# Designs tried in a protein design run: peptides against a protein of PDB entry 8RAJ. Part 7

Target 1, 54 residues: chain A of PDB entry 8RAJ
Amino acid sequence: LPAENEDPDKAVVDLHRSPPKTKDPDLTPSGIIAKVKAGDMTQETARELLLAMR

## One batch from the design tools (peptide; aimed at target 1 V36 L51)

Design b2_p13_6_s2 (made by RFdiffusion4, then SolubleMPNN; from b2_p13_6, 4 letters changed)
Fold by OpenDDE base, seed 5:
Structure b2_p13_6_s2 (fold): chain B 54 residues (1-54), chain A 13 residues (1-13)
Amino acid sequence: as target 1 above (54 residues)
Amino acid sequence: ADEEIDRALEEAV
């Protein structure tokens, strides 16, 4: 049986690496503006959200 | 109102 040399040093999944915070693109200032442009959000709701991010 | 926010919303409509 060939012992597959799995190099154990390459499989250090850093369990402490916080997953990249995928900031919901819809909750960014640019994402909010894009929703207004698409007609998926009212200008007033977008204004309130953008002011709350300041 | 933040004038920059209001401008960015006007450019989006």
Scores: peptide ipSAE 0.471, ipTM 0.860, DockQ to the pose 0.536
OpenDDE base, seeds 1, 2, 3, 4: peptide ipSAE 0.467, 0.452, 0.467, 0.469; ipTM 0.858, 0.847, 0.857, 0.858

Design b2_p13_6_s3 (made by RFdiffusion4, then SolubleMPNN; from b2_p13_6, 5 letters changed)
Fold by OpenDDE base, seed 5:
Structure b2_p13_6_s3 (fold): chain B 54 residues (1-54), chain A 13 residues (1-13)
Amino acid sequence: as target 1 above (54 residues)
Amino acid sequence: DEEEIEKALEEAV
């Protein structure tokens, strides 16, 4: 069985770390909103991230 | 805008 590498590097976006210049779809405004919709992110954390990208 | 962010977060829940 291929070990599903559940990449533990699903970046908990540390608000204190400079946003990685990575085109991670998870760090786009749409990706953040999609995580909230999936229940993978709180509205509060998403609000702080989206405001920091403003 | 902050209002658009809030609206997008409300629509996501």
Scores: peptide ipSAE 0.406, ipTM 0.838, DockQ to the pose 0.661
OpenDDE base, seeds 1, 2, 3, 4: peptide ipSAE 0.403, 0.404, 0.388, 0.402; ipTM 0.837, 0.836, 0.832, 0.837

Design b2_p13_6_s4 (made by RFdiffusion4, then SolubleMPNN; from b2_p13_6 with A4E R7K S13V)
Fold by OpenDDE base, seed 4:
Structure b2_p13_6_s4 (fold): chain B 54 residues (1-54), chain A 13 residues (1-13)
Amino acid sequence: as target 1 above (54 residues)
Amino acid sequence: DIEEIDKALEEAV
């Protein structure tokens, strides 16, 4: 079975792109906080994202 | 507020 290479690069939230109206749980305030807690996002990047969602 | 965001992030680290 071909391993679907889920490109890990698609998980990089471009801070300069208008947040897609995506139902992506990863782009919710709770999803951002969960990524910081997992070590998958820096506190600084999370702060900028959360401020841009206000 | 920014302070609430900073607090939520501090609790996550």
Scores: peptide ipSAE 0.326, ipTM 0.806, DockQ to the pose 0.643
OpenDDE base, seeds 1, 2, 3, 5: peptide ipSAE 0.325, 0.324, 0.321, 0.324; ipTM 0.806, 0.804, 0.804, 0.805

Design b2_p13_7 (made by RFdiffusion4)
Pose (drawn by RFdiffusion4):
Structure b2_p13_7 (pose): chain A 54 residues (1-54), chain P 13 residues (1-13)
Amino acid sequence: as target 1 above (54 residues)
Amino acid sequence: DPVQEWLEEELEK
């Protein structure tokens, strides 16, 4: 509900910003398996990263 | 899927 909303002319275009990056671009396959064994990553995401590194 | 099979084998170790 638009109580006390911004101007109707599409002012203040500085919203919807993403959070900072929390990823590394390069890893060892052994490190991928270790992340799954630790419960810190899903087999889905781990397999996706290994398909990019093979 | 060789990558899936390899991953399963490594997780069994």

Design b2_p13_7_s1 (made by RFdiffusion4, then SolubleMPNN; from b2_p13_7, 8 letters changed)
Fold by OpenDDE base, seed 5:
Structure b2_p13_7_s1 (fold): chain B 54 residues (1-54), chain A 13 residues (1-13)
Amino acid sequence: as target 1 above (54 residues)
Amino acid sequence: DPVDAELDAALAE
């Protein structure tokens, strides 16, 4: 089984990158909220991301 | 902030 090393460092959404046109479930409002609930994202970072999507 | 309120509501679920 290839260990998918999901490099946790690549999950840093660069706020300076153009909003992902990708259906990345992690970058949907629901995916952001799920990361905060999991403890994988701070509420502050989630706020900044949600504001950038508005 | 309306985003803070939406986030807080979604975290409370």
Scores: peptide ipSAE 0.305, ipTM 0.814, DockQ to the pose 0.721
OpenDDE base, seeds 1, 2, 3, 4: peptide ipSAE 0.301, 0.302, 0.304, 0.304; ipTM 0.811, 0.817, 0.814, 0.813

Design b2_p13_7_s2 (made by RFdiffusion4, then SolubleMPNN; from b2_p13_7, 6 letters changed)
Fold by OpenDDE base, seed 1:
Structure b2_p13_7_s2 (fold): chain B 54 residues (1-54), chain A 13 residues (1-13)
Amino acid sequence: as target 1 above (54 residues)
Amino acid sequence: DPVEEELDEALAE
């Protein structure tokens, strides 16, 4: 059985950490919106992240 | 502004 070692803790974008300059698709504007649509991120968290990218 | 458009989308859900 592949242990899906998706550490749920790695999906927690630390809002207080400067968004890593990582080309993490999950930390792009579209990746953030996709997480909100999936229910994996709150709208408020997404708003704060998107504002920090401005 | 693509960031404003994504904000408006995120705020419209």
Scores: peptide ipSAE 0.099, ipTM 0.652, DockQ to the pose 0.188
OpenDDE base, seeds 2, 3, 4, 5: peptide ipSAE 0.093, 0.086, 0.093, 0.095; ipTM 0.642, 0.643, 0.647, 0.639

Design b2_p13_7_s3 (made by RFdiffusion4, then SolubleMPNN; from b2_p13_7, 8 letters changed)
Fold by OpenDDE base, seed 4:
Structure b2_p13_7_s3 (fold): chain B 54 residues (1-54), chain A 13 residues (1-13)
Amino acid sequence: as target 1 above (54 residues)
Amino acid sequence: DPVTAELDAALAE
């Protein structure tokens, strides 16, 4: 089985990109918080994303 | 903001 090299560069949420019509599980409020806890996202970027989802 | 307060609380643990 080819290891799905999930290219870590594709996990960068571009705030200027139109919100993906796909329910990306990584873009849920819980997924955003999990990325910040993992060190994969800044608290500031997470705050902006969460405010944009309100 | 309740949503940002939940983030702050989750990062304070």
Scores: peptide ipSAE 0.382, ipTM 0.826, DockQ to the pose 0.391
OpenDDE base, seeds 1, 2, 3, 5: peptide ipSAE 0.381, 0.382, 0.379, 0.377; ipTM 0.826, 0.824, 0.825, 0.823

Design b2_p13_7_s4 (made by RFdiffusion4, then SolubleMPNN; from b2_p13_7, 5 letters changed)
Fold by OpenDDE base, seed 1:
Structure b2_p13_7_s4 (fold): chain B 54 residues (1-54), chain A 13 residues (1-13)
Amino acid sequence: as target 1 above (54 residues)
Amino acid sequence: DPVDEWLDEALAR
């Protein structure tokens, strides 16, 4: 069977994907976004953290 | 960058 090349882009773009089960609410994708919206995190730092979860 | 696009979409909500 051809390996379903799970488009690595779909795994990142799914805003409805349940956040990875990080026990730290501040390190969830939703928690990161909330911090950026609050001005408590830069968009660049958020990008780096989200990439590290990929 | 798909992460930048995702972040922009997430921040726009």
Scores: peptide ipSAE 0.132, ipTM 0.674, DockQ to the pose 0.666
OpenDDE base, seeds 2, 3, 4, 5: peptide ipSAE 0.130, 0.125, 0.127, 0.128; ipTM 0.672, 0.685, 0.670, 0.674

Design b2_p13_8 (made by RFdiffusion4)
Pose (drawn by RFdiffusion4):
Structure b2_p13_8 (pose): chain A 54 residues (1-54), chain P 13 residues (1-13)
Amino acid sequence: as target 1 above (54 residues)
Amino acid sequence: DEVEEELWEVYNS
């Protein structure tokens, strides 16, 4: 509900910003398996990263 | 163990 909403002319275009990056671009496959064994990553995401490294 | 083997098979493929 638009109580006290911004102007109707599409002012203040500075919203919807994404959070900072929390990823590394390069890893060992042993490190991928270790993240799964630690419960810190799903098999789905781990397999996706290994398909990009093989 | 099975999941580790599967991940290694995927990487070595």

Design b2_p13_8_s1 (made by RFdiffusion4, then SolubleMPNN; from b2_p13_8, 6 letters changed)
Fold by OpenDDE base, seed 3:
Structure b2_p13_8_s1 (fold): chain B 54 residues (1-54), chain A 13 residues (1-13)
Amino acid sequence: as target 1 above (54 residues)
Amino acid sequence: DETVEELRALYES
């Protein structure tokens, strides 16, 4: 199977895959909302993350 | 953006 070329410079946030290894400054409420606005995150994923942070 | 405002309101509520 071709190895997926993961961009090491991109942090993938997946709540259902594994816990975050390090704190990402982009995973603030404002950062999450910014990702949705930019089209880099779905509204549903953002909703789940934001609710978990309350 | 309406989606942005909805998400913000959700967190701040």
Scores: peptide ipSAE 0.319, ipTM 0.806, DockQ to the pose 0.748
OpenDDE base, seeds 1, 2, 4, 5: peptide ipSAE 0.311, 0.311, 0.314, 0.315; ipTM 0.799, 0.800, 0.802, 0.802

Design b2_p13_8_s2 (made by RFdiffusion4, then SolubleMPNN; from b2_p13_8, 5 letters changed)
Fold by OpenDDE base, seed 4:
Structure b2_p13_8_s2 (fold): chain B 54 residues (1-54), chain A 13 residues (1-13)
Amino acid sequence: as target 1 above (54 residues)
Amino acid sequence: DEVVEELRALYES
């Protein structure tokens, strides 16, 4: 049985990406902050995203 | 964490 290689396709948060039609928890303010805390997102990217959501 | 607090403050401002 082929092991479903769940490619951990970490959703790259792009400012130019169309607003997610799906409720992606990674795109919430809390999700963004969590990614920065985990080292999975730069502070600058997070800053831009959070400012755009304000 | 200083960075986390700064980002939170930025969003909440």
Scores: peptide ipSAE 0.426, ipTM 0.847, DockQ to the pose 0.757
OpenDDE base, seeds 1, 2, 3, 5: peptide ipSAE 0.423, 0.422, 0.426, 0.424; ipTM 0.844, 0.845, 0.848, 0.845

Design b2_p13_8_s3 (made by RFdiffusion4, then SolubleMPNN; from b2_p13_8, 7 letters changed)
Fold by OpenDDE base, seed 4:
Structure b2_p13_8_s3 (fold): chain B 54 residues (1-54), chain A 13 residues (1-13)
Amino acid sequence: as target 1 above (54 residues)
Amino acid sequence: DKTVEELEALFNS
């Protein structure tokens, strides 16, 4: 049986890409803050993302 | 933006 390698689509948050209209919970303001608190995102990246969503 | 301000308040201590 082919192991469906579910490549975890690591949502590479490309700051230069139009904010994906993706219902990705990781790209919501709350998700961004959660990533920073978890140490999975820098404060600077979070700031840039939040400003881009403005 | 309030969210940016809140983020700065959390980490710009």
Scores: peptide ipSAE 0.118, ipTM 0.678, DockQ to the pose 0.109
OpenDDE base, seeds 1, 2, 3, 5: peptide ipSAE 0.117, 0.104, 0.110, 0.109; ipTM 0.675, 0.670, 0.675, 0.673

Design b2_p13_8_s4 (made by RFdiffusion4, then SolubleMPNN; from b2_p13_8, 5 letters changed)
Fold by OpenDDE base, seed 5:
Structure b2_p13_8_s4 (fold): chain B 54 residues (1-54), chain A 13 residues (1-13)
Amino acid sequence: as target 1 above (54 residues)
Amino acid sequence: DEVVAELEALYNS
C-alpha cells in the first residue's frame, strides 16, 4: 500500500501546550490571520494569541 | 471574511 504521504502536521499553535514564539513567522499577527483564513487555526485560538501580542 | 475582519480589527484596536 502506498504510504499515504501524511502531510507533515503543520504544528498547530496551542497556547495551553506551548507558549507562542514571536520569532516564528507563523506566529506573527499576519501569520496567525493567514492560518485562520486557511482554516488551520480556530478563531478562538487566534483571538487569544493576538490579544497576548498587544 | 467576517471572522478575519474581526480578528484584524481586534489586533489593530
Scores: peptide ipSAE 0.421, ipTM 0.845, DockQ to the pose 0.688
OpenDDE base, seeds 1, 2, 3, 4: peptide ipSAE 0.417, 0.416, 0.419, 0.418; ipTM 0.842, 0.842, 0.843, 0.844

## One batch from the design tools (peptide; aimed at target 1 Q43 L51)

Design b2_p14_1_s1 (made by RFdiffusion4, then SolubleMPNN; its pose is not in this set)
Fold by OpenDDE base, seed 3:
Structure b2_p14_1_s1 (fold): chain B 54 residues (1-54), chain A 14 residues (1-14)
Amino acid sequence: as target 1 above (54 residues)
Amino acid sequence: DAEIDKRLAEAKAA
């Protein structure tokens, strides 16, 4: 008989847990500008993101 | 947007 390894560690992801407010600093206007300054983002992509946030 | 464009130009030039 195949042993049903019921892995009891089904972490019941509590769907009612409010998602942590991940403040992604990279998604702020200042964070976007900082990425452009660092060369990690193109000016065009940054422009589109900043316009969408307005 | 002229303000956004100015800020991005300044960031790229720095």
Scores: peptide ipSAE 0.569, ipTM 0.895, DockQ to the pose 0.741
OpenDDE base, seeds 1, 2, 4, 5: peptide ipSAE 0.567, 0.557, 0.554, 0.557; ipTM 0.895, 0.893, 0.893, 0.893; seed 1 fails the geometry check

Design b2_p14_1_s2 (made by RFdiffusion4, then SolubleMPNN; its pose is not in this set)
Fold by OpenDDE base, seed 1:
Parts: structure tokens; sequence; C-alpha cells
Structure b2_p14_1_s2 (fold): chain B 54 residues (1-54), chain A 14 residues (1-14)
């Protein structure tokens, strides 16, 4: 019976998993508004996104 | 939502 050594230690805890500090500023309410202001997003799309965040 | 609508109007007018 081959003992499949599931080596549990390959949880490479990427210690360098920088906590996603990238709160993608583009996904924040302020980021969405900024995109509208820049002309990179329509008001309608922004409205839908902002409503979905509430 | 009046608050969202106001914020978007302001952003688009700028």
Amino acid sequence: as target 1 above (54 residues)
Amino acid sequence: DEEIDRALEEAAAA
C-alpha cells in the first residue's frame, strides 16, 4: 500500500504574501468616482458599482 | 440613491 506521503509542509506560506495592500484604489467608492471624473468610467457603470457596494 | 447620484453628478461636472 503506497503511503502517499502527502507532505503537508508544502504549504509554502509565502511569508512574502504581502497582505494585498493593494486595496485596488480603483475598486473603492472613491476610486470609482475618480474614474468617472477622469472620463474612464460612465456614470451609469459607476452608479451600478456603487450601489452594489452598499 | 440620492447621495450616489450627487457624487456622480459632481464628478462628471468637474
Scores: peptide ipSAE 0.595, ipTM 0.901, DockQ to the pose 0.762
OpenDDE base, seeds 2, 3, 4, 5: peptide ipSAE 0.594, 0.594, 0.594, 0.576; ipTM 0.901, 0.902, 0.901, 0.897

Design b2_p14_1_s3 (made by RFdiffusion4, then SolubleMPNN; its pose is not in this set)
Fold by OpenDDE base, seed 3:
Structure b2_p14_1_s3 (fold): chain B 54 residues (1-54), chain A 14 residues (1-14)
Amino acid sequence: as target 1 above (54 residues)
Amino acid sequence: DAEIDAELEAAKAA
């Protein structure tokens, strides 16, 4: 079946759409602790980040 | 901060 020509106008990224506030889950206190547990972050770096968030 | 330090030690030991 021929691929329906999706109207190229529907692919217009609304340039006026505010970028989604990407809540980086890795920058939450729980995300930081999870990275330390996984060995992906040092305890010292995590400490500095957590202190800066208070 | 003692609370942060305790939480990080627990995470590292797990």
Scores: peptide ipSAE 0.522, ipTM 0.880, DockQ to the pose 0.652
OpenDDE base, seeds 1, 2, 4, 5: peptide ipSAE 0.504, 0.501, 0.505, 0.504; ipTM 0.877, 0.876, 0.877, 0.877; seed 5 fails the geometry check

Design b2_p14_1_s4 (made by RFdiffusion4, then SolubleMPNN; its pose is not in this set)
Fold by OpenDDE base, seed 3:
Structure b2_p14_1_s4 (fold): chain B 54 residues (1-54), chain A 14 residues (1-14)
Amino acid sequence: as target 1 above (54 residues)
Amino acid sequence: DEEIEEALEKAKAE
């Protein structure tokens, strides 16, 4: 039976990892706000990310 | 910073 290792490495955005130069839509200001609206991100985490991108 | 807080508050209220 192939164990599909669905690696649940749901991208823990490692805040210490240099922002990937890839336009991850999830790491744009609009993507962060969309995650907060969806309930997938806390307002506090979103604030820290938005401040780090300024 | 106030503009970021307003945008986040609006996103949480919708």
Scores: peptide ipSAE 0.450, ipTM 0.851, DockQ to the pose 0.811
OpenDDE base, seeds 1, 2, 4, 5: peptide ipSAE 0.447, 0.449, 0.449, 0.449; ipTM 0.850, 0.850, 0.850, 0.850

Design b2_p14_2 (made by RFdiffusion4)
Pose (drawn by RFdiffusion4):
Structure b2_p14_2 (pose): chain A 54 residues (1-54), chain P 14 residues (1-14)
Amino acid sequence: as target 1 above (54 residues)
Amino acid sequence: EEAVDAWMAEELAK
């Protein structure tokens, strides 16, 4: 509900910003398996990263 | 892709 909403002319275009990056671009396959064995990553995401590194 | 799946299965069984 638009109580006390911004101007109707599409002012203040500075919203919807994403959070900072929390990823590394390069890893060892052993490190991928270790992350799964630690419960810190899903087998889905781990397999996706290994298919990019093979 | 099949080789990656087999390799993962082997490594996760250790």

Design b2_p14_2_s1 (made by RFdiffusion4, then SolubleMPNN; from b2_p14_2, 5 letters changed)
Fold by OpenDDE base, seed 2:
Structure b2_p14_2_s1 (fold): chain B 54 residues (1-54), chain A 14 residues (1-14)
Amino acid sequence: as target 1 above (54 residues)
Amino acid sequence: DEEVEKWMEEELAK
């Protein structure tokens, strides 16, 4: 069965998963802000994520 | 990151 290429860009940020200390640039504070600016994340979601990183 | 802090402060002030 062809492995469905789950588009890595659709990393559903699981808000309930402790932000992994992952070097994932999309989960860094700067990456979150970039997603908001791109329209790929709401300001509210970004706020919650950034607060959880503090 | 100072830019992140500034953005957070702005969003928290809304």
Scores: peptide ipSAE 0.074, ipTM 0.609, DockQ to the pose 0.107
OpenDDE base, seeds 1, 3, 4, 5: peptide ipSAE 0.073, 0.072, 0.074, 0.073; ipTM 0.608, 0.606, 0.602, 0.606; seed 3 fails the geometry check

Design b2_p14_2_s2 (made by RFdiffusion4, then SolubleMPNN; from b2_p14_2, 10 letters changed)
Fold by OpenDDE base, seed 4:
Parts: sequence; C-alpha cells; structure tokens
Structure b2_p14_2_s2 (fold): chain B 54 residues (1-54), chain A 14 residues (1-14)
Amino acid sequence: as target 1 above (54 residues)
Amino acid sequence: DAEIDEEMEKALAE
C-alpha cells in the first residue's frame, strides 16, 4: 500500500500563524472541513480557522 | 460564533 506520505507538517495548520494570504486550497472553508472529516484536523482548530477567515 | 458552529456541524454530518 503506498503510504501517502501526507507530510504531517502540512496537516498541522498552526493557528498562531496568520492565515496564509495564499490561496492554499487546503485552507479554504471546504478544505478545512475535509481535513476534519479525514481526522487530519481537530474540530476546535477548524473552528478557529473558520472564524479567522470571516 | 454560533453560525460557524452550526455550519461546521452541518458540514461534518454530510
């Protein structure tokens, strides 16, 4: 099975990092929710990111 | 923010 080396450093969105002004598809509202569904992000982390994007 | 909580809950339930 190819272990998709999801770089664990890319999965952890540091909330103390200013929301990247980059159109990172992984930091769209839908991308954040997808990470929570995948187990790659906590619901609390997702909540704080979504609030910071509003 | 209750709207974010509701939207997130809905999106996680789908």
Scores: peptide ipSAE 0.296, ipTM 0.822, DockQ to the pose 0.696
OpenDDE base, seeds 1, 2, 3, 5: peptide ipSAE 0.291, 0.288, 0.295, 0.291; ipTM 0.820, 0.819, 0.826, 0.820

Design b2_p14_2_s3 (made by RFdiffusion4, then SolubleMPNN; from b2_p14_2, 9 letters changed)
Fold by OpenDDE base, seed 1:
Structure b2_p14_2_s3 (fold): chain B 54 residues (1-54), chain A 14 residues (1-14)
Amino acid sequence: as target 1 above (54 residues)
Amino acid sequence: DAEVEEEMAKALAE
């Protein structure tokens, strides 16, 4: 079985990707802040996402 | 960490 290299880049929220029609918990303000706190997202990317949700 | 939380909270409050 090819090891699905879970591309760590799939955890990067693409700012240019149309928001998934699914309520992705990762795209909630709380989910974004949680990723920053975990070190999984930069503060800058989180700020841009939060502004784009407004 | 506290600075990150404050800045994110500020960005949400504006």
Scores: peptide ipSAE 0.421, ipTM 0.845, DockQ to the pose 0.139
OpenDDE base, seeds 2, 3, 4, 5: peptide ipSAE 0.390, 0.420, 0.419, 0.422; ipTM 0.839, 0.847, 0.845, 0.845; seeds 4, 5 fail the geometry check

Design b2_p14_2_s4 (made by RFdiffusion4, then SolubleMPNN; from b2_p14_2, 7 letters changed)
Fold by OpenDDE base, seed 1:
Structure b2_p14_2_s4 (fold): chain B 54 residues (1-54), chain A 14 residues (1-14)
Amino acid sequence: as target 1 above (54 residues)
Amino acid sequence: DEEIDRYMEEQLAK
């Protein structure tokens, strides 16, 4: 019988793992603006991201 | 989009 390679590294999806409340601050409108001000993002890229969030 | 443009202008001016 071919041993079905049960990949043991099936990461047990901890269903009780609170979704990381890590709101990626970079994905918020304010985070995007902050990146622009820091010089880490162009205004045009920020605009496109903000438009996509609507 | 005018709304986004206004938002960006206002936030970047602060």
Scores: peptide ipSAE 0.610, ipTM 0.908, DockQ to the pose 0.742
OpenDDE base, seeds 2, 3, 4, 5: peptide ipSAE 0.584, 0.594, 0.591, 0.595; ipTM 0.905, 0.906, 0.906, 0.906

Design b2_p14_3 (made by RFdiffusion4)
Pose (drawn by RFdiffusion4):
Structure b2_p14_3 (pose): chain A 54 residues (1-54), chain P 14 residues (1-14)
Amino acid sequence: as target 1 above (54 residues)
Amino acid sequence: SEEEIAELEALAAE
C-alpha cells in the first residue's frame, strides 16, 4: 500500500542493489568433496562446479 | 550420502 510513497515521475533510481560477492572463482575437486562431506554445500552445486573444472 | 560422494569422486577423476 503506497502510504507516503516516492514521486510518480519515477524519481530516486538507486534501489534494488545486489549484496557483495561471497564466492571463489577456482578450487580443487578435493575441496568440493570436502565441502559436501562437511555439509557446507549441496551435491547439486558441487557437481555443477566440478563440471566447470573437468 | 555415500553414493552421492562416490558420484562426485568419479566425476573428479575426469

Design b2_p14_3_s1 (made by RFdiffusion4, then SolubleMPNN; from b2_p14_3, 5 letters changed)
Fold by OpenDDE base, seed 5:
Formats: sequence, C-alpha cells, structure tokens
Structure b2_p14_3_s1 (fold): chain B 54 residues (1-54), chain A 14 residues (1-14)
Amino acid sequence: as target 1 above (54 residues)
Amino acid sequence: MEAGIEELEALAAQ
C-alpha cells in the first residue's frame, strides 16, 4: 500500500479547530486574498474568513 | 477562478 504522503505542511486553515487569530499576518484581509491568488486557499475558506472578520 | 477573486476583494475592502 503506498502511504499517501499527506503533506502535513499543507495546513489548510481549519476554521472549526482554531478561530482565525487576527494577529496572524497571513490571516489579514490582504493576506487571505494573496493566499487565494497563490492557490494556497480556496475561495470558500477565504469568504468564510473575510465574513468572520466583519 | 478570476470572477470570484473580485468578490473576495470587495468583501476584504469593507
């Protein structure tokens, strides 16, 4: 059985496991948009984060 | 993919 190397460094920001720390520079509105543009975040997760910051 | 970024940018600007 090939061990699917789940790359543990793809920390998908799990909104259910940790509320977004407003002090993370990567979780600023601009940082969220940058991650989506890089393909490191889904548009759905970004939308949920941006709505939770209002 | 591009049309959804403009909506997110509008949400991020509010």
Scores: peptide ipSAE 0.545, ipTM 0.862, DockQ to the pose 0.744
OpenDDE base, seeds 1, 2, 3, 4: peptide ipSAE 0.538, 0.538, 0.545, 0.544; ipTM 0.861, 0.861, 0.861, 0.861

Design b2_p14_3_s2 (made by RFdiffusion4, then SolubleMPNN; from b2_p14_3, 5 letters changed)
Fold by OpenDDE base, seed 5:
Structure b2_p14_3_s2 (fold): chain B 54 residues (1-54), chain A 14 residues (1-14)
Amino acid sequence: as target 1 above (54 residues)
Amino acid sequence: MEKEIEELEELAAL
C-alpha cells in the first residue's frame, strides 16, 4: 500500500484565524498562488487572503 | 504582493 504521505503540515487555512506569524511557505503570497495553480485553493479565498495581508 | 494579486487576476481570466 503506498503510504499517502499526507504532509500533516498542510495547515488548513482557517480564514477566521489571525494571519499566522509563522513563516509557513504555504501562507506566503507565492505559496497562496501555488495553491491556486495546484487547485488546492479557490481564487476567491486566495484574493481574500492576499488582500488581508496587504 | 501586488504582483501575486495581478497573477491571480490573470488566472481568473483564463
Scores: peptide ipSAE 0.349, ipTM 0.827, DockQ to the pose 0.127
OpenDDE base, seeds 1, 2, 3, 4: peptide ipSAE 0.342, 0.341, 0.344, 0.349; ipTM 0.824, 0.824, 0.827, 0.827

Design b2_p14_3_s3 (made by RFdiffusion4, then SolubleMPNN; from b2_p14_3, 4 letters changed)
Fold by OpenDDE base, seed 4:
Structure b2_p14_3_s3 (fold): chain B 54 residues (1-54), chain A 14 residues (1-14)
Amino acid sequence: as target 1 above (54 residues)
Amino acid sequence: MEEEIKELEELAAL
């Protein structure tokens, strides 16, 4: 079986663990949704991030 | 941004 290369550099963004790095290109609204779809972010964290950017 | 919030709410309902 090919080892699923879990890319170990997929930083799980957790709003409660670290303040959002406002300079992370992956923290765009569309980037947040993409992380949720990839399983790299919870829906709750994504909701909190999107609301904090409003 | 409002579109992405709406998309997230739609994903949470599945």
Scores: peptide ipSAE 0.299, ipTM 0.809, DockQ to the pose 0.120
OpenDDE base, seeds 1, 2, 3, 5: peptide ipSAE 0.295, 0.291, 0.296, 0.297; ipTM 0.806, 0.806, 0.809, 0.809

Design b2_p14_3_s4 (made by RFdiffusion4, then SolubleMPNN; from b2_p14_3 with S1M A10E E14L)
Fold by OpenDDE base, seed 5:
Structure b2_p14_3_s4 (fold): chain B 54 residues (1-54), chain A 14 residues (1-14)
Amino acid sequence: as target 1 above (54 residues)
Amino acid sequence: MEEEIAELEELAAL
C-alpha cells in the first residue's frame, strides 16, 4: 500500500472559520502575500483574509 | 498588515 502522504499541512483556509492562532508561516500577512506572488492564491482571497485579520 | 494590503494593491495595478 503506498502511503499517499496527504500533506496535512495544506491548511485549507476556510474563510468562514475564525483566523486560526496558527504559527503557520502560510497564514501570516507576509505568508499570504508570498502565496499571491507565487500564484498559489488570488488577490481577492488574500484581500479578504488580510481584512479579516485587521 | 497595512503594508501587506498596500503591496496587494500595487500588485493589482501591474
Scores: peptide ipSAE 0.321, ipTM 0.815, DockQ to the pose 0.137
OpenDDE base, seeds 1, 2, 3, 4: peptide ipSAE 0.312, 0.315, 0.318, 0.317; ipTM 0.811, 0.812, 0.815, 0.815

Design b2_p14_4 (made by RFdiffusion4)
Pose (drawn by RFdiffusion4):
Structure b2_p14_4 (pose): chain A 54 residues (1-54), chain P 14 residues (1-14)
Amino acid sequence: as target 1 above (54 residues)
Amino acid sequence: AFEEEIAELEALAE
């Protein structure tokens, strides 16, 4: 509900910003398996990263 | 199931 909303002419275009990056671009396959064994990553995401590194 | 998942990941790592 638009109580006390911004102007109707599409002012203040500085919203919807993403959060900072929390990823590393390069890893060892052993490190991928270790993340799954530690419960810190799903097998789905781990397999996706290994398919990019093989 | 988890051992099968690890085995798949090890196969991909080879």

Design b2_p14_4_s1 (made by RFdiffusion4, then SolubleMPNN; from b2_p14_4, 6 letters changed)
Fold by OpenDDE base, seed 3:
Structure b2_p14_4_s1 (fold): chain B 54 residues (1-54), chain A 14 residues (1-14)
Amino acid sequence: as target 1 above (54 residues)
Amino acid sequence: SRAAAIAELEALAA
């Protein structure tokens, strides 16, 4: 069975590390909302990320 | 914007 190589470079959103580089489209406010709507992110995680933004 | 995203998230929770 081909082990789906989970790309290790999928940006692990480390909430404790340096603020996410605003350059990642997946971590923009609109990108976060898009993930929630797609079912790829919980509302709680989205709330925490949005509140952590400067 | 961040503010718009927060408002949209709140609307999804309602």
Scores: peptide ipSAE 0.608, ipTM 0.910, DockQ to the pose 0.135
OpenDDE base, seeds 1, 2, 4, 5: peptide ipSAE 0.602, 0.606, 0.607, 0.604; ipTM 0.910, 0.910, 0.911, 0.911

